# Peptides against a protein of PDB entry 4LZF, part 90

Target 1, 155 residues: chain A of PDB entry 4LZF
Amino acid sequence: GGRLVVFPNGTRKELSADGQTVKVMFFNGDVKHTMPDQRVIYYYAEAQTTHITYPDGMEVLQFPNNQTEKHFPDGRKEITFPDQTVKTLHPDGREESVLTDGTIIQLNPDGSKVIQFNTGQREIHTADFKRREYPDGTVKTVYSDGRQETQYPTG

## One batch from the design tools (peptide; made by RFdiffusion4, then SolubleMPNN)

Design b2_p17_4_s1 (from b2_p17_4, 7 letters changed)
Fold by OpenDDE base, seed 3:
Structure b2_p17_4_s1 (fold): chain B 155 residues (1-155), chain A 17 residues (1-17)
Amino acid sequence: as target 1 above (155 residues)
Amino acid sequence: EAAPLPEEIPEEIKKAM
């Protein structure tokens, strides 16, 4: 069978019969699970936060407000907010947010912003202009100097 | 075997508290 060790400080350690699963229940209420796949699941009782570490270097944080963060080995970070918006932070400095309506907001390292609306419209923000692209091929640009230009579709 | 000790709460988690 499994083994239970009870330490004088009140911490308990449970080992599975095969020795592949270890559960430590700390005296402060923290819980550490070491799984057969070598992932470690740590629950911080005071923070009410679960931290999962994988052998490949992936990390998952689960916060008490229902926010989830994934830290990928490549340096990418994915945040799922309580409202189910997903924000991805890329190692190159690009940020992408996917809203629940399917709208995608991209922040580029050059400071430009692109919004892809669920309607098929696209909005591009740069230092020099704000541009709206319409599904019919119409493009409206407002330049930083206040000039406005409308480009009509050819056809 | 020495009694295992709980880990300190990481700073990234403390900032979210």
Scores: peptide ipSAE 0.415, ipTM 0.909, DockQ to the pose 0.957
Fold by OpenDDE base, seed 2:
Structure b2_p17_4_s1 (fold): chain B 155 residues (1-155), chain A 17 residues (1-17)
Amino acid sequence: as target 1 above (155 residues)
Amino acid sequence: EAAPLPEEIPEEIKKAM
């Protein structure tokens, strides 16, 4: 059978019969679960936030506003916002946001921006130009000097 | 066994509060 330990401070520790699952219910309302797969699920009662740590170094944060953050061992972070937008922060400084409509917004470390629209159009922003690429192969460029160029698809 | 103590709230979580 399982075991329940009650400490003088009001903290409780519950062990499964196999000892592979441990639940600690702290006197402050926090809860810690240690699972058979060695993941640790910690609930911070004051913050109403769940923090999951994995043995490979993966971390998952679940906030009370329904935001979820994943911290990968390679330093990548993935944020799922309450609106279900997913933002990935790469260790090289690149950021990628995937909107619910399928639009992808990439921010590059050089300050350039790429938008892949759900229509198949792509927009590229650099210091020197804004470029719109169309599914038919048409490319429109507006340069910082005000020059505009249209490249038509090669038939 | 000493009574387990609750963990301090990480700074990353405090910033989101």
Scores: peptide ipSAE 0.414, ipTM 0.908, DockQ to the pose 0.929
Fold by OpenDDE base, seed 1:
Structure b2_p17_4_s1 (fold): chain B 155 residues (1-155), chain A 17 residues (1-17)
Amino acid sequence: as target 1 above (155 residues)
Amino acid sequence: EAAPLPEEIPEEIKKAM
């Protein structure tokens, strides 16, 4: 059978019969679960935040505002905002945001920006130009010197 | 067995409070 240990400070420790699951309920309201898959689920009562750590170095934060953050072992961070927008921060400095309407916003380490609209249009911003690509194959470019170029699809 | 102690709240969580 499982075991319950009650400490003098009010902390409780529950052990499963197989010893694979441990639940510690701290006197401050914090809760620590150690799971059979070796993930540790810690709930910070004061912060109302859940912190999950995995044996591979993955971490997941669940905030009281319904924001979730994933910290990958490769240094990538993925943030799911309360509105369900997903932002990925890459170790190279690239950022990508996926909006709920399917729009993708990419910020590149060189300072360039790419917006893939849900309409199939794409907008590219660089130091030298702003370019709009249309689903029909039309491309409009405005260069930093004020020159404008339109490329039409070959019929 | 000594009584387990609560963990300190990580700085990344403190910044979000």
Scores: peptide ipSAE 0.418, ipTM 0.910, DockQ to the pose 0.944
Fold by OpenDDE base, seed 5:
Structure b2_p17_4_s1 (fold): chain B 155 residues (1-155), chain A 17 residues (1-17)
Amino acid sequence: as target 1 above (155 residues)
Amino acid sequence: EAAPLPEEIPEEIKKAM
């Protein structure tokens, strides 16, 4: 059978029969679960936030507004917003947002921006130009000097 | 066995409150 320990401060500790699952219910309302896979699930009662830590250094935050953040051991972060937009922040400074309509927005460390539309069109923003690529192979470029160029598909 | 103490709320969570 499991074991229940009740401490004088009101904190309670439940151990499974195998001792591999530990649940601590703190006097402040916090809850800590240690699982057989050594992940730790901590609930902060005041913040209403769940924090999961994994043995490999992965962390998952679940906020009361339904936002979820994943912190990878390599320094990458993945944020799932309440609207289900997913934003990935890479250690190199690159950011990618995937919208619910399938549009992908990439911000590059050089300051360039790429938008992959769900229509198959792509838009590229640099310091020198804004370029729109169409599924038929047409490319329209507007340069910073106001020059416009259209490249037509071959074929 | 000493009574476990609750953890401090991480700064990253405090910023989201």
Scores: peptide ipSAE 0.414, ipTM 0.909, DockQ to the pose 0.948

Design b2_p17_4_s2 (from b2_p17_4, 8 letters changed)
Fold by OpenDDE base, seed 2:
Structure b2_p17_4_s2 (fold): chain B 155 residues (1-155), chain A 17 residues (1-17)
Amino acid sequence: as target 1 above (155 residues)
Amino acid sequence: EAAPLPEAIPEEILAAM
């Protein structure tokens, strides 16, 4: 059978019969689960936030507003917002947002921005130009000096 | 066994509140 320990401070510790699962219910309302696979699930009662830590160094945060954050061992972060937009922060400073309509927004470390629309259009923003690429192969560029160029597809 | 103590709320969680 399992074991229940009740401490004088009101904290309770429940152990499974095999001893592989531990549940601690703290006096402040926090809850800590240690699982057989060595992941730790901590619930912060005041913040209403769940923090999962994995043996490989991955972390998952679940916020009360339904935002979820994944912290990868390589330093990458993935944020799922309440609207289901997914934002990835890369260690090199690149950011990528995937919208629910399939639009992808990329922010590059050089300050350039790329938008891939669900229509197959692509928009590129740099210090020197804004460029729009169309599915038919038409490319329109507006340069910082006000010059405009249109490249038509080879028919 | 000493009574387990609750963890302090991490700064990353406090910043998101």
Scores: peptide ipSAE 0.386, ipTM 0.894, DockQ to the pose 0.935
Fold by OpenDDE base, seed 5:
Structure b2_p17_4_s2 (fold): chain B 155 residues (1-155), chain A 17 residues (1-17)
Amino acid sequence: as target 1 above (155 residues)
Amino acid sequence: EAAPLPEAIPEEILAAM
């Protein structure tokens, strides 16, 4: 059978019969699970937050507001917001947000921004211009100097 | 076996509270 240890401070430790699962219930309400796959699930009672650590260095945070963060070993972060928007932060400084309507917003390390609309239109923002690309091949550019250019599709 | 102690809340969690 399993084993239960009760410590004088009120902390309890439960071991599974196979010894592969350990559950520690701390006197402050925190809970630590060590799983057979070597992941550690820690619940911080005061923060109401779950922190999962994996042996490969991956981490998962689950916040009480329903936000979830994944921290990958390569330094990439993936944030799922309560509204189900997914934001990816890349190690190179690129950020990508995928909205629930399928719109993709990219922030590049050079400060440029690209919006891919669910309509198939694309908008590019740079220091020098804003450009709107249409599915028909029309391109409208507004330059920082106020000049405007429209390129019509060749067809 | 000494009684295990709870971990301090990570700063990344504290910053999100």
Scores: peptide ipSAE 0.382, ipTM 0.893, DockQ to the pose 0.938
Fold by OpenDDE base, seed 3:
Structure b2_p17_4_s2 (fold): chain B 155 residues (1-155), chain A 17 residues (1-17)
Amino acid sequence: as target 1 above (155 residues)
Amino acid sequence: EAAPLPEAIPEEILAAM
């Protein structure tokens, strides 16, 4: 059978019969689960936040507003916002956001931005220009000096 | 066995509250 330890401070520790699962219920309402796969699931009662740590260094935060953050061992972060937008932050400084409508926004370390619209249009922002690429092959560029150029598809 | 103590709330969680 399992074992229950009750400490004088009100904290309780439950051990499974196989010894593979440990549950600590702290006197402040926090809960710590150590799982057979060595995941640690910590619930902070005051913050209403769950923090999962994996043996490979992966971390998952689950916030009470339904935001989820994944912290990968390589330094990448993936944030799922309450609206289901997913933002990925890369260690190189690149950021990518995937909107619920399928629009992808990329922010590059050089300050350039690329928007892939769900319509198949692309918009490229650099220090020198804003460019709109259309599915038919038309390209419109507005340069920082105010010059505008339209390139028509070769039919 | 000494009674386990709860962990302090990490700063990253406090900043998100």
Scores: peptide ipSAE 0.389, ipTM 0.895, DockQ to the pose 0.946
Fold by OpenDDE base, seed 4:
Structure b2_p17_4_s2 (fold): chain B 155 residues (1-155), chain A 17 residues (1-17)
Amino acid sequence: as target 1 above (155 residues)
Amino acid sequence: EAAPLPEAIPEEILAAM
């Protein structure tokens, strides 16, 4: 059988019969689960936020607004927003957002931006220009000086 | 066994509130 310990401060500790699962229910409403896989699930009652830590150094945050954040051991961070947009922050400073419509927005460390539209069009933003690439190979560039150029595919 | 104490809310969570 499992074991229940009730502390004088109102905190309760439940141990599974196998001893592999520990549940601590704190007097403040926080809950800590230690799982057989050694992940620790901590629920902060005041913040209504769940924090999961894994033995490999992965962390998962679950916010009350349904935002989730994954912190990978490699330093990558993945944020799933309430609107289901997924943003990945890379250790090199690159950011990638995947929208629900399949549009991908990339922010590069050099400050350039690339949008891959679900239509197959791509838009590239740099300090010097904004460029639209079309699936047919047409490229339209608007330069920062106001010049416009259209490059047509060689058929 | 000493009574477990709740953890302080991490700053990363506080910053997201």
Scores: peptide ipSAE 0.383, ipTM 0.893, DockQ to the pose 0.913

Design b2_p17_4_s3 (from b2_p17_4, 8 letters changed)
Fold by OpenDDE base, seed 2:
Structure b2_p17_4_s3 (fold): chain B 155 residues (1-155), chain A 17 residues (1-17)
Amino acid sequence: as target 1 above (155 residues)
Amino acid sequence: EAAPEAEPIPEEILAHM
């Protein structure tokens, strides 16, 4: 059978019968689960936040506002906001946001921005121009000097 | 066995409070 240890400070430790699952219920309301797969699930009672650590170095944060953050071992972060927008921060400084309508917004380290609309249109922002690409192959460019260019599809 | 100690709230979590 499992074991329950109750400490004088009110902290409790539950061990499974196989010893592979450990649950600690701290006197402050925090809860720590150690799982057979070596993941650790820590619940911070004051913050109402769950922190999951994996043996490969992945971390998952679950906030009380329904925000979820994943920290990958490669330094990538994935944030799921309460509105279900997903933002990925890459180690190279690239940021990608996927909106609920399927629009993708990419921010590049050079300050350029790419928007892939759910309509198949793409907009590219650089220091030198803004460019709109249309599904028919039309490309409209507005340069920083005010020049405008339209490239028509090769029919 | 000494009583397990609760972990301090990480600064990253405190920043979201």
Scores: peptide ipSAE 0.447, ipTM 0.923, DockQ to the pose 0.936
Fold by OpenDDE base, seed 5:
Structure b2_p17_4_s3 (fold): chain B 155 residues (1-155), chain A 17 residues (1-17)
Amino acid sequence: as target 1 above (155 residues)
Amino acid sequence: EAAPEAEPIPEEILAHM
């Protein structure tokens, strides 16, 4: 059978029968679960936020606005916004946003931007030009000097 | 057995409040 320990300050500790699961209910309303896989699930009652820590160094934050953040051991951060947009922050400074319509927006460390539209069109923004690539192989470039080029598909 | 202590709210969580 499990054990329940009630401390004088009102904190409660529940132990599973095997001792592999520990639940602490703090007097302030916080809750800490230690799981058999050694992950720790901490609920901060005042912030209404759940923080999960994994033995490999992965962390998951679940905010009351339905935002979720994953912090990977490699330094990558993945944010799922309330609107279900997913933004990934890479350790190299690259940012990728996946919109609900399937559009992918990439911000590169060099300041360039790439938009992959759900239509198969791609738009590339650099300091020197904006380029639109079409599924048929047509490429339109507008340079910062106002020059425009159209490359037609070969075939 | 000493009573477990509650953890302070991390700064990263405080920034979202």
Scores: peptide ipSAE 0.447, ipTM 0.924, DockQ to the pose 0.932
Fold by OpenDDE base, seed 3:
Structure b2_p17_4_s3 (fold): chain B 155 residues (1-155), chain A 17 residues (1-17)
Amino acid sequence: as target 1 above (155 residues)
Amino acid sequence: EAAPEAEPIPEEILAHM
């Protein structure tokens, strides 16, 4: 059978019959689960936040506002916001946001920004210009000097 | 067996509070 240990400070430790699952209920309301797969699930009662750590170094944070953060062993971070926007931060410094409408916003390490709209339009921002590309092949560029250029599709 | 200790709230979680 399982074992329950109650400590004088009010902390409780439950061991499964197989010894593979350990549950600690701390006197402060925190809860720690050690699972058979070696993941650790820690609940911080004051923060109402769940922190899951995996043996491969992956971490998952679940915040009370429904934000979820995944920290991958490769250094990538994925944030799911309460509005269901997903932002990925890459180790190379690239950031990508996927909006619920399918719009993709990419921030590049060079400071350039690319927006791929769900309409098939693309907008490119650099230090030198803002460019809008249209599905028909029209390209409009506004340069930092105020010059504007329109390139029409070749018929 | 000594009582297990609760973990301090990580700084990254404190930043969201």
Scores: peptide ipSAE 0.449, ipTM 0.924, DockQ to the pose 0.947
Fold by OpenDDE base, seed 4:
Structure b2_p17_4_s3 (fold): chain B 155 residues (1-155), chain A 17 residues (1-17)
Amino acid sequence: as target 1 above (155 residues)
Amino acid sequence: EAAPEAEPIPEEILAHM
């Protein structure tokens, strides 16, 4: 059978019969689970936040507002916001946001921004211009000096 | 067996409170 240890401070430790699962219920309301796969699930009661750590160095944070953050061993972070937008931060400084409507927003390390709209339109922002590409091949560019250019598709 | 200690709330979590 499993074991239950109750400490004088009110902390409780439950061990599974196989010894593969350990559950600690702290006197402050925190809960720590050590799982058979060696992941550790810690619940911070005051913060109402769950922190999962994996043996490979992956971490998952679950916040009370339904935000979830995944920290990958490669240094990538994936944030799922309460609105279900998913933002990926890459180690190179690139950021990608996927909106619920399918719009993708890319922020590049050079400060350029690319928006892929769900309509198939793409908007490119640089220091020098803002460009909109249309599915028909039309391209509209507004330069930083206020000049505007339209390139029509070669039909 | 020593009583397990509760972990302090990480700074990254504190930033979201």
Scores: peptide ipSAE 0.450, ipTM 0.924, DockQ to the pose 0.930

Design b2_p17_4_s4 (from b2_p17_4, 5 letters changed)
Fold by OpenDDE base, seed 5:
Structure b2_p17_4_s4 (fold): chain B 155 residues (1-155), chain A 17 residues (1-17)
Amino acid sequence: as target 1 above (155 residues)
Amino acid sequence: EAAPEADPIPQEILDAM
């Protein structure tokens, strides 16, 4: 069978019968699980936040507002917001947000922005222009100098 | 066996609160 150790300070330690699972319930309300796969699940009672640490360096944060953050070993971060928008922060500085309607917003390291609408339209923002691409092949560009250009599809 | 110590709350969690 498993064993329970109760310490004088009120901290409790539960060990599974195989010794592969350890649960520590701290006197402050924190809970630490060490799992057979060597992941550590820590619950911070004051913050009401769960922190999962994996042996490969992956980390998962679960906040009380239902936000979830994944910290990948390569430095990438993935944030799932309470509204279910998913934002990915790439190590190269690129940011990508996927909205619930399927719209994708990309922020590039050069400061350009690309919006891929769920309608198939695409909008590109650069220092020099804003461009709207339509599914029919029409492209409208507004340059920073106020010039406008429309390119019609070759039909 | 000494009582295990609780971990301090990571600053990244504190900054997100």
Scores: peptide ipSAE 0.347, ipTM 0.885, DockQ to the pose 0.900
Fold by OpenDDE base, seed 4:
Structure b2_p17_4_s4 (fold): chain B 155 residues (1-155), chain A 17 residues (1-17)
Amino acid sequence: as target 1 above (155 residues)
Amino acid sequence: EAAPEADPIPQEILDAM
């Protein structure tokens, strides 16, 4: 059978019969689960936030607003926002956001931005220009000096 | 057995709230 320890301060510790699962219920309302796979699930009662740590160094944060953050051992961070937008931050400084409509927004370390619309259009933003690429091969560029250029597909 | 202590709320959580 499992074991329950109740401490004088009101903290409770539950051990599974196999000893592989430990649940601590702190007097402040926090809950710590140590799982057989060695992941630790900590619930912070005041913050209403769950923090999962894995043996490989992965971390998962679950916020009360339904935001979820995954911190990967490689330094990548994935944020799922309450609106279900998924943003990935890469260690090189690249950021990618996937919107619920399928639009992808890429922010590059050089400050350039690429938007891939669900329509198949692409928009590229640089310091020098904004460019719209159309599925038919038409490209419209607006330069920082206000010049505009349209390139038509070679058909 | 000493009573386990609760962890302080990580600053990363506090910064995200």
Scores: peptide ipSAE 0.352, ipTM 0.887, DockQ to the pose 0.873
Fold by OpenDDE base, seed 1:
Formats: sequence, C-alpha cells, structure tokens
Structure b2_p17_4_s4 (fold): chain B 155 residues (1-155), chain A 17 residues (1-17)
Amino acid sequence: as target 1 above (155 residues)
Amino acid sequence: EAAPEADPIPQEILDAM
C-alpha cells in the first residue's frame, strides 16, 4: 500500500503503492513530485513557480503571471507570454514570435527581419532594402540608396 | 530516514521575478 511519512520538521512524504509516484510537501510550502515518467515537478511556494524537469534534459517553467518557458536540450527556448504570444529563441541567435492573430515576426542573426502578416503580405528588412510582398505577387522594394522598385506579377 | 531538504530557488526563476 501507499505510505505517508511525517518528519519532525513538518515535511511530509507520500509514496504510491507501486513506489513510482513520490510527493514531498516541504515545511516551507514547496512541493516535489517524482512521476512514473521520471519527470520531476517542483513547486516553489515563495516564487509561486512550477519547475518541471524531464529525463531528456527539457525544462518547463510556469510563472505566477501565466508565462510559460520551455528550455529544450538543443538550447532552444520557447516563451509563451500571458497574451499567448509564443517567442522562440534559437541557439543560432534567431528569434521568432508568433502572435495570436497568426502574424509571424522573425529576427535573424544578421540583423534582417521578416514579418509574415496574417493577410498573406510579407515584409523583409535587410541592410540594403525594405521589401513588401503582396498576395497578388506584387513586390515593392525601397533600397538603402533611396531607389524604389515595383515588380508586377505576370498577367 | 532523514527529512528531505527543499531545493533553493533557481537563479533563473529569481531573475524572472
């Protein structure tokens, strides 16, 4: 059967009957769950933050403001903000933000920026130009020298 | 059995507060 151990300091340890689930309730209000899938769920009471660690090295942080951070073993970080925007930080230095309206904002390590609008328009920013692509195939480019070019679709 | 010890709050959590 399951076991409950109560320590003199007020810490409690609950073990499942199979021994695969362990719950420790610390005297400071922290809670540690060891699960059958080998993930560890730690709740820090003072910070009101949940930290989940996985056996593959993945980590998940759940903050009291409803922000969630995933730290992947490959060094990628995914942040879900309270507004449900998802920002991915890649090990190569690129950043991608997916907005709730479906807009995607990409920041590249070279300083270029790409915005994919939910309307199907795309805007590309580089050191040499700013370009707007339209769903009809029209492309408008403003170059750093002040030249402007419009490319029309074949019609 | 010795009483389990609580973990310190990770610095990454403290930095995010």
Scores: peptide ipSAE 0.354, ipTM 0.887, DockQ to the pose 0.888
Fold by OpenDDE base, seed 2:
Formats: structure tokens, sequence, C-alpha cells
Structure b2_p17_4_s4 (fold): chain B 155 residues (1-155), chain A 17 residues (1-17)
């Protein structure tokens, strides 16, 4: 059988019969679960936030507003916002947002931006131009000097 | 066995709230 230890300060420690699962219920309302796979699930009662740490260095944060953050061992961060937009921050400074309609927004370290619309249109923003690419092969470019160019599909 | 201590709230959680 498992065992329950109750400390004088009100903290409780519950151990499974196999000793592989440990649950600590702190007097402040925090809860710590140590699992057989060595992941640790910590609930911060005041913040109402769950923090999961994995032995490979992965971390998962679950906030009371339904935001979820994943911190990968490679330094990548993935944020799922309450609206279900998913934002990925890469170690090189690149950011990618996937909207609920399937639109993808990429922010590059050089300040350029690429929007892949769910319609198949793509928009590219650089210091020198704004370009719109259409599924039919039409490309419209507005340059920073005010020049406009339209390239029509071959066919 | 000494009573386990609660962890302080990480600053990254406080900054995200």
Amino acid sequence: as target 1 above (155 residues)
Amino acid sequence: EAAPEADPIPQEILDAM
C-alpha cells in the first residue's frame, strides 16, 4: 500500500505503493507531482498556474487564462494563446504565428515579414518592397520609391 | 524527514501574468 505523511505545518506527502509517484500538497495550496517518467507537475495555487518539467529539459506552462507555453530544450518557445493562435519563437529570432483560419505570419530577424493567407495568396514585406503573390501566378510589387510592378502569369 | 518546502513562483510565470 501507499503511505501518507502529514507534517506539523499542514504539508502532506503521498507516496504510491510502488514508490514511483509522489504527491506533495503544501500548506499554501501548491501541489507537486513526481511521476514514474521523472516529469514533475507543479501547481502554483496563488498564480493558478501549472508548470510541467521533463527530464529532457522540456517545460510546459498552463496559465489560468487558457494560455499554454512550451519551452523546448533547443531554446524554441511555442505559445498557444487563449484565441488558439499558435506563436513559435525560434532561437535565431524568427517568429511564426499560425492563426485559427490557417493564415501563417512569419517575422524574420532582418525585419522582413511573410504572410501566407489561407486563400493561397502570399504577402512579402521587406525594407525595399511589399509584394503580393496570387494563386494564379500574378505578382504585384510596390517598391519603397513608389514604383509599382505587376507580373502576369505565363499561360 | 524534514517537511518539503514549496517552490517560489518562477519569475517567468509572474512576468507572463
Scores: peptide ipSAE 0.348, ipTM 0.885, DockQ to the pose 0.878

Design b2_p17_5_s1 (from b2_p17_5, 9 letters changed)
Fold by OpenDDE base, seed 2:
Structure b2_p17_5_s1 (fold): chain B 155 residues (1-155), chain A 17 residues (1-17)
Amino acid sequence: as target 1 above (155 residues)
Amino acid sequence: SSFEEQLRAQQRANLDL
């Protein structure tokens, strides 16, 4: 059978019969599971937060508000917000948010911003201009100097 | 985040024997 160790401080350690699973129930209510696949599941009782660490360096945080964060070994971070928006933070500083309606918002390291609307329109923000691209091929640009330009599709 | 660091600190403090 398994083994249960009870420490003087109230911490309990439960080992499976096969020795592949270890469950530690800390005196403060936190729980740590070490699984056969070497992932570690840590539950923070006070914060009601689950933290999973994988042997490859992947980490997953699950918050009580239903937010989930994935920390990839390459430094990428993926946040699923309670509203189900998914935000990806790239190591190069690029950020991408995918809204539930399919709209994609990209923030680039140079400060430029691209919005891909679910309507097929795209808006590009740079230091020099704001540009709106329409599905029909029309492009409207407002430059920082106030100049406006409309390019019509060639048909 | 600062919160994550706090959680990590708590985890490090909770050493199992």
Scores: peptide ipSAE 0.288, ipTM 0.858, DockQ to the pose 0.646
Fold by OpenDDE base, seed 4:
Structure b2_p17_5_s1 (fold): chain B 155 residues (1-155), chain A 17 residues (1-17)
Amino acid sequence: as target 1 above (155 residues)
Amino acid sequence: SSFEEQLRAQQRANLDL
């Protein structure tokens, strides 16, 4: 069978019969699970936060407000907000947010921003202009100096 | 984040015997 070790400080350690699962219940209420697949699940009792570490370097944080953060081995970070918006932070500094309505917001390392609306419209923000691209091919540009340009589709 | 750092510190403080 399994084994239970109870320490004087109140920490409890449960070992599965196969020795592949270890559950530590710390005196402060924190819980650590070591799983057969070598992932470690740590629960912070006071913070009500779960931290999962995987052998490949993947980390997952689950917060009590329903926010989830995934830290990928490649350095990418994916945040699922309570409203279910998903934000991806790339190692190159690029950020992408996918809203629940299907809108995609991209922040580029150069400071430019691209919004892909669920309507098919796209808006590009740079230091020099804001540009709206419409599904029909119309493009409206508002430059930082106040100039406006409209490009109409051919045909 | 500072919060993650605090959590990591807490985890390090909770060592298995």
Scores: peptide ipSAE 0.293, ipTM 0.860, DockQ to the pose 0.630
Fold by OpenDDE base, seed 3:
Structure b2_p17_5_s1 (fold): chain B 155 residues (1-155), chain A 17 residues (1-17)
Amino acid sequence: as target 1 above (155 residues)
Amino acid sequence: SSFEEQLRAQQRANLDL
């Protein structure tokens, strides 16, 4: 009960019997699937890249190097790199990278950087200082003027 | 990205007849 339409340019369009699934095979090798749930799956043949668009505005890009990018309707972008690092770009300009070892690197809109190490240590970078916080409560600060300060835990 | 723009341009060139 399906239909096949062949166009003069070589593009082919396949419609399911229920009309809910449409597959277009373009003359250049690209393929477009429209699914019953209104997802559109576009495959770029030359780039070997898959682009999925959702009706809510979500977009997913899958690259041949195994990188995946998710573009959320709220403007957030999430990149999963081939090494499985996940980088999130927030609409406010904040960037967060989660490494496979559990280390979190945060770049803030004010230019500061925070590294949360998997050991529980935290390092804070600002225009004025670099600060290392230790789990025992020790804090070491190196200021931009070269001054160094150590704050020891109480007790 | 410039690459994404190129992909989008290609998609737009591929019209459903």
Scores: peptide ipSAE 0.294, ipTM 0.863, DockQ to the pose 0.611
Fold by OpenDDE base, seed 5:
Order: structure tokens, then C-alpha cells, then sequence
Structure b2_p17_5_s1 (fold): chain B 155 residues (1-155), chain A 17 residues (1-17)
């Protein structure tokens, strides 16, 4: 059968009959579940935050504002914001945000920024210029010195 | 984050029981 251990401080430990699940209810209201798949689910009562750790090193944080963060073993982080925007932070410093409308915003380690609009237009920001690329092949560039250039599609 | 570190510290504190 299952087993219940009650500690003097009020912490309670429940073990399943099969021994595959352990639930610890701490005196401060925190709860720790060790699951058969070896994931550990920790609930922080005061912060109302759930922290799941997986055997492979994956971590998932669920915040009370409905934000979810995934911390991958390779150092990548994926944040799902309450508005369902998904931001990926790469170990190399690159950041990518996918908006709900399909727009993709990329921040590169070199400081450049690329916006891929859902319309097929792309905007590129560098230290030297801001460039807009259009689906028809037109490219408009505004350089840092104020010079403007339009490249028209050939064909 | 500092917040995550605080949470982890809380876990450790609870396990010392």
C-alpha cells in the first residue's frame, strides 16, 4: 500500500503503493511531485509558480500570469508570453519572436534586427542602414548618412 | 534569473527538513 510520512514541522510525504510517485507537501505550502517518468514538479505556493524539471535537463516554468518558459539542455530558452507570442533565446545570443499574426522578429548577436512581416515584406536593421524588402523584389534602403536607395525588380 | 535562483534556493531550504 501507499505510505504517508508526517514530519514534526508539518511537512507531509506521500508515497504511492507502487513507489513510482512521491508527493511532498511542505509546511510552507510548496508541493513537490516526483513522477514515474522521473520529472519533478515543484509548485511554489507563494509565487504560484510551477517548476518542472526533466531527467534530460529540460526545465519548464509556469508563472501565474500564464507565461511559460522552457529551458532546454542546450541553453536555449523558449518563452510563451500571455499573449501567445513565442520568444526563443539562443545560446549564441540570437533572439527570435514569433507573433500571433505570423510576424517574426529576429535580433542577431551583431546587433542587426530582421522583421519578417506576415505580408511577405522584410525589414532589416543594421548599423549602416534600414532596408525594406518587398515581395515584388523592390528594395528600399535608408542609410545611416541619410542617403536613400530604391532597387527595382528586374523583369 | 534572480527570481529563479530564489525559487531554487527555496527548494533547497525545504529539502533540508
Amino acid sequence: as target 1 above (155 residues)
Amino acid sequence: SSFEEQLRAQQRANLDL
Scores: peptide ipSAE 0.293, ipTM 0.862, DockQ to the pose 0.540

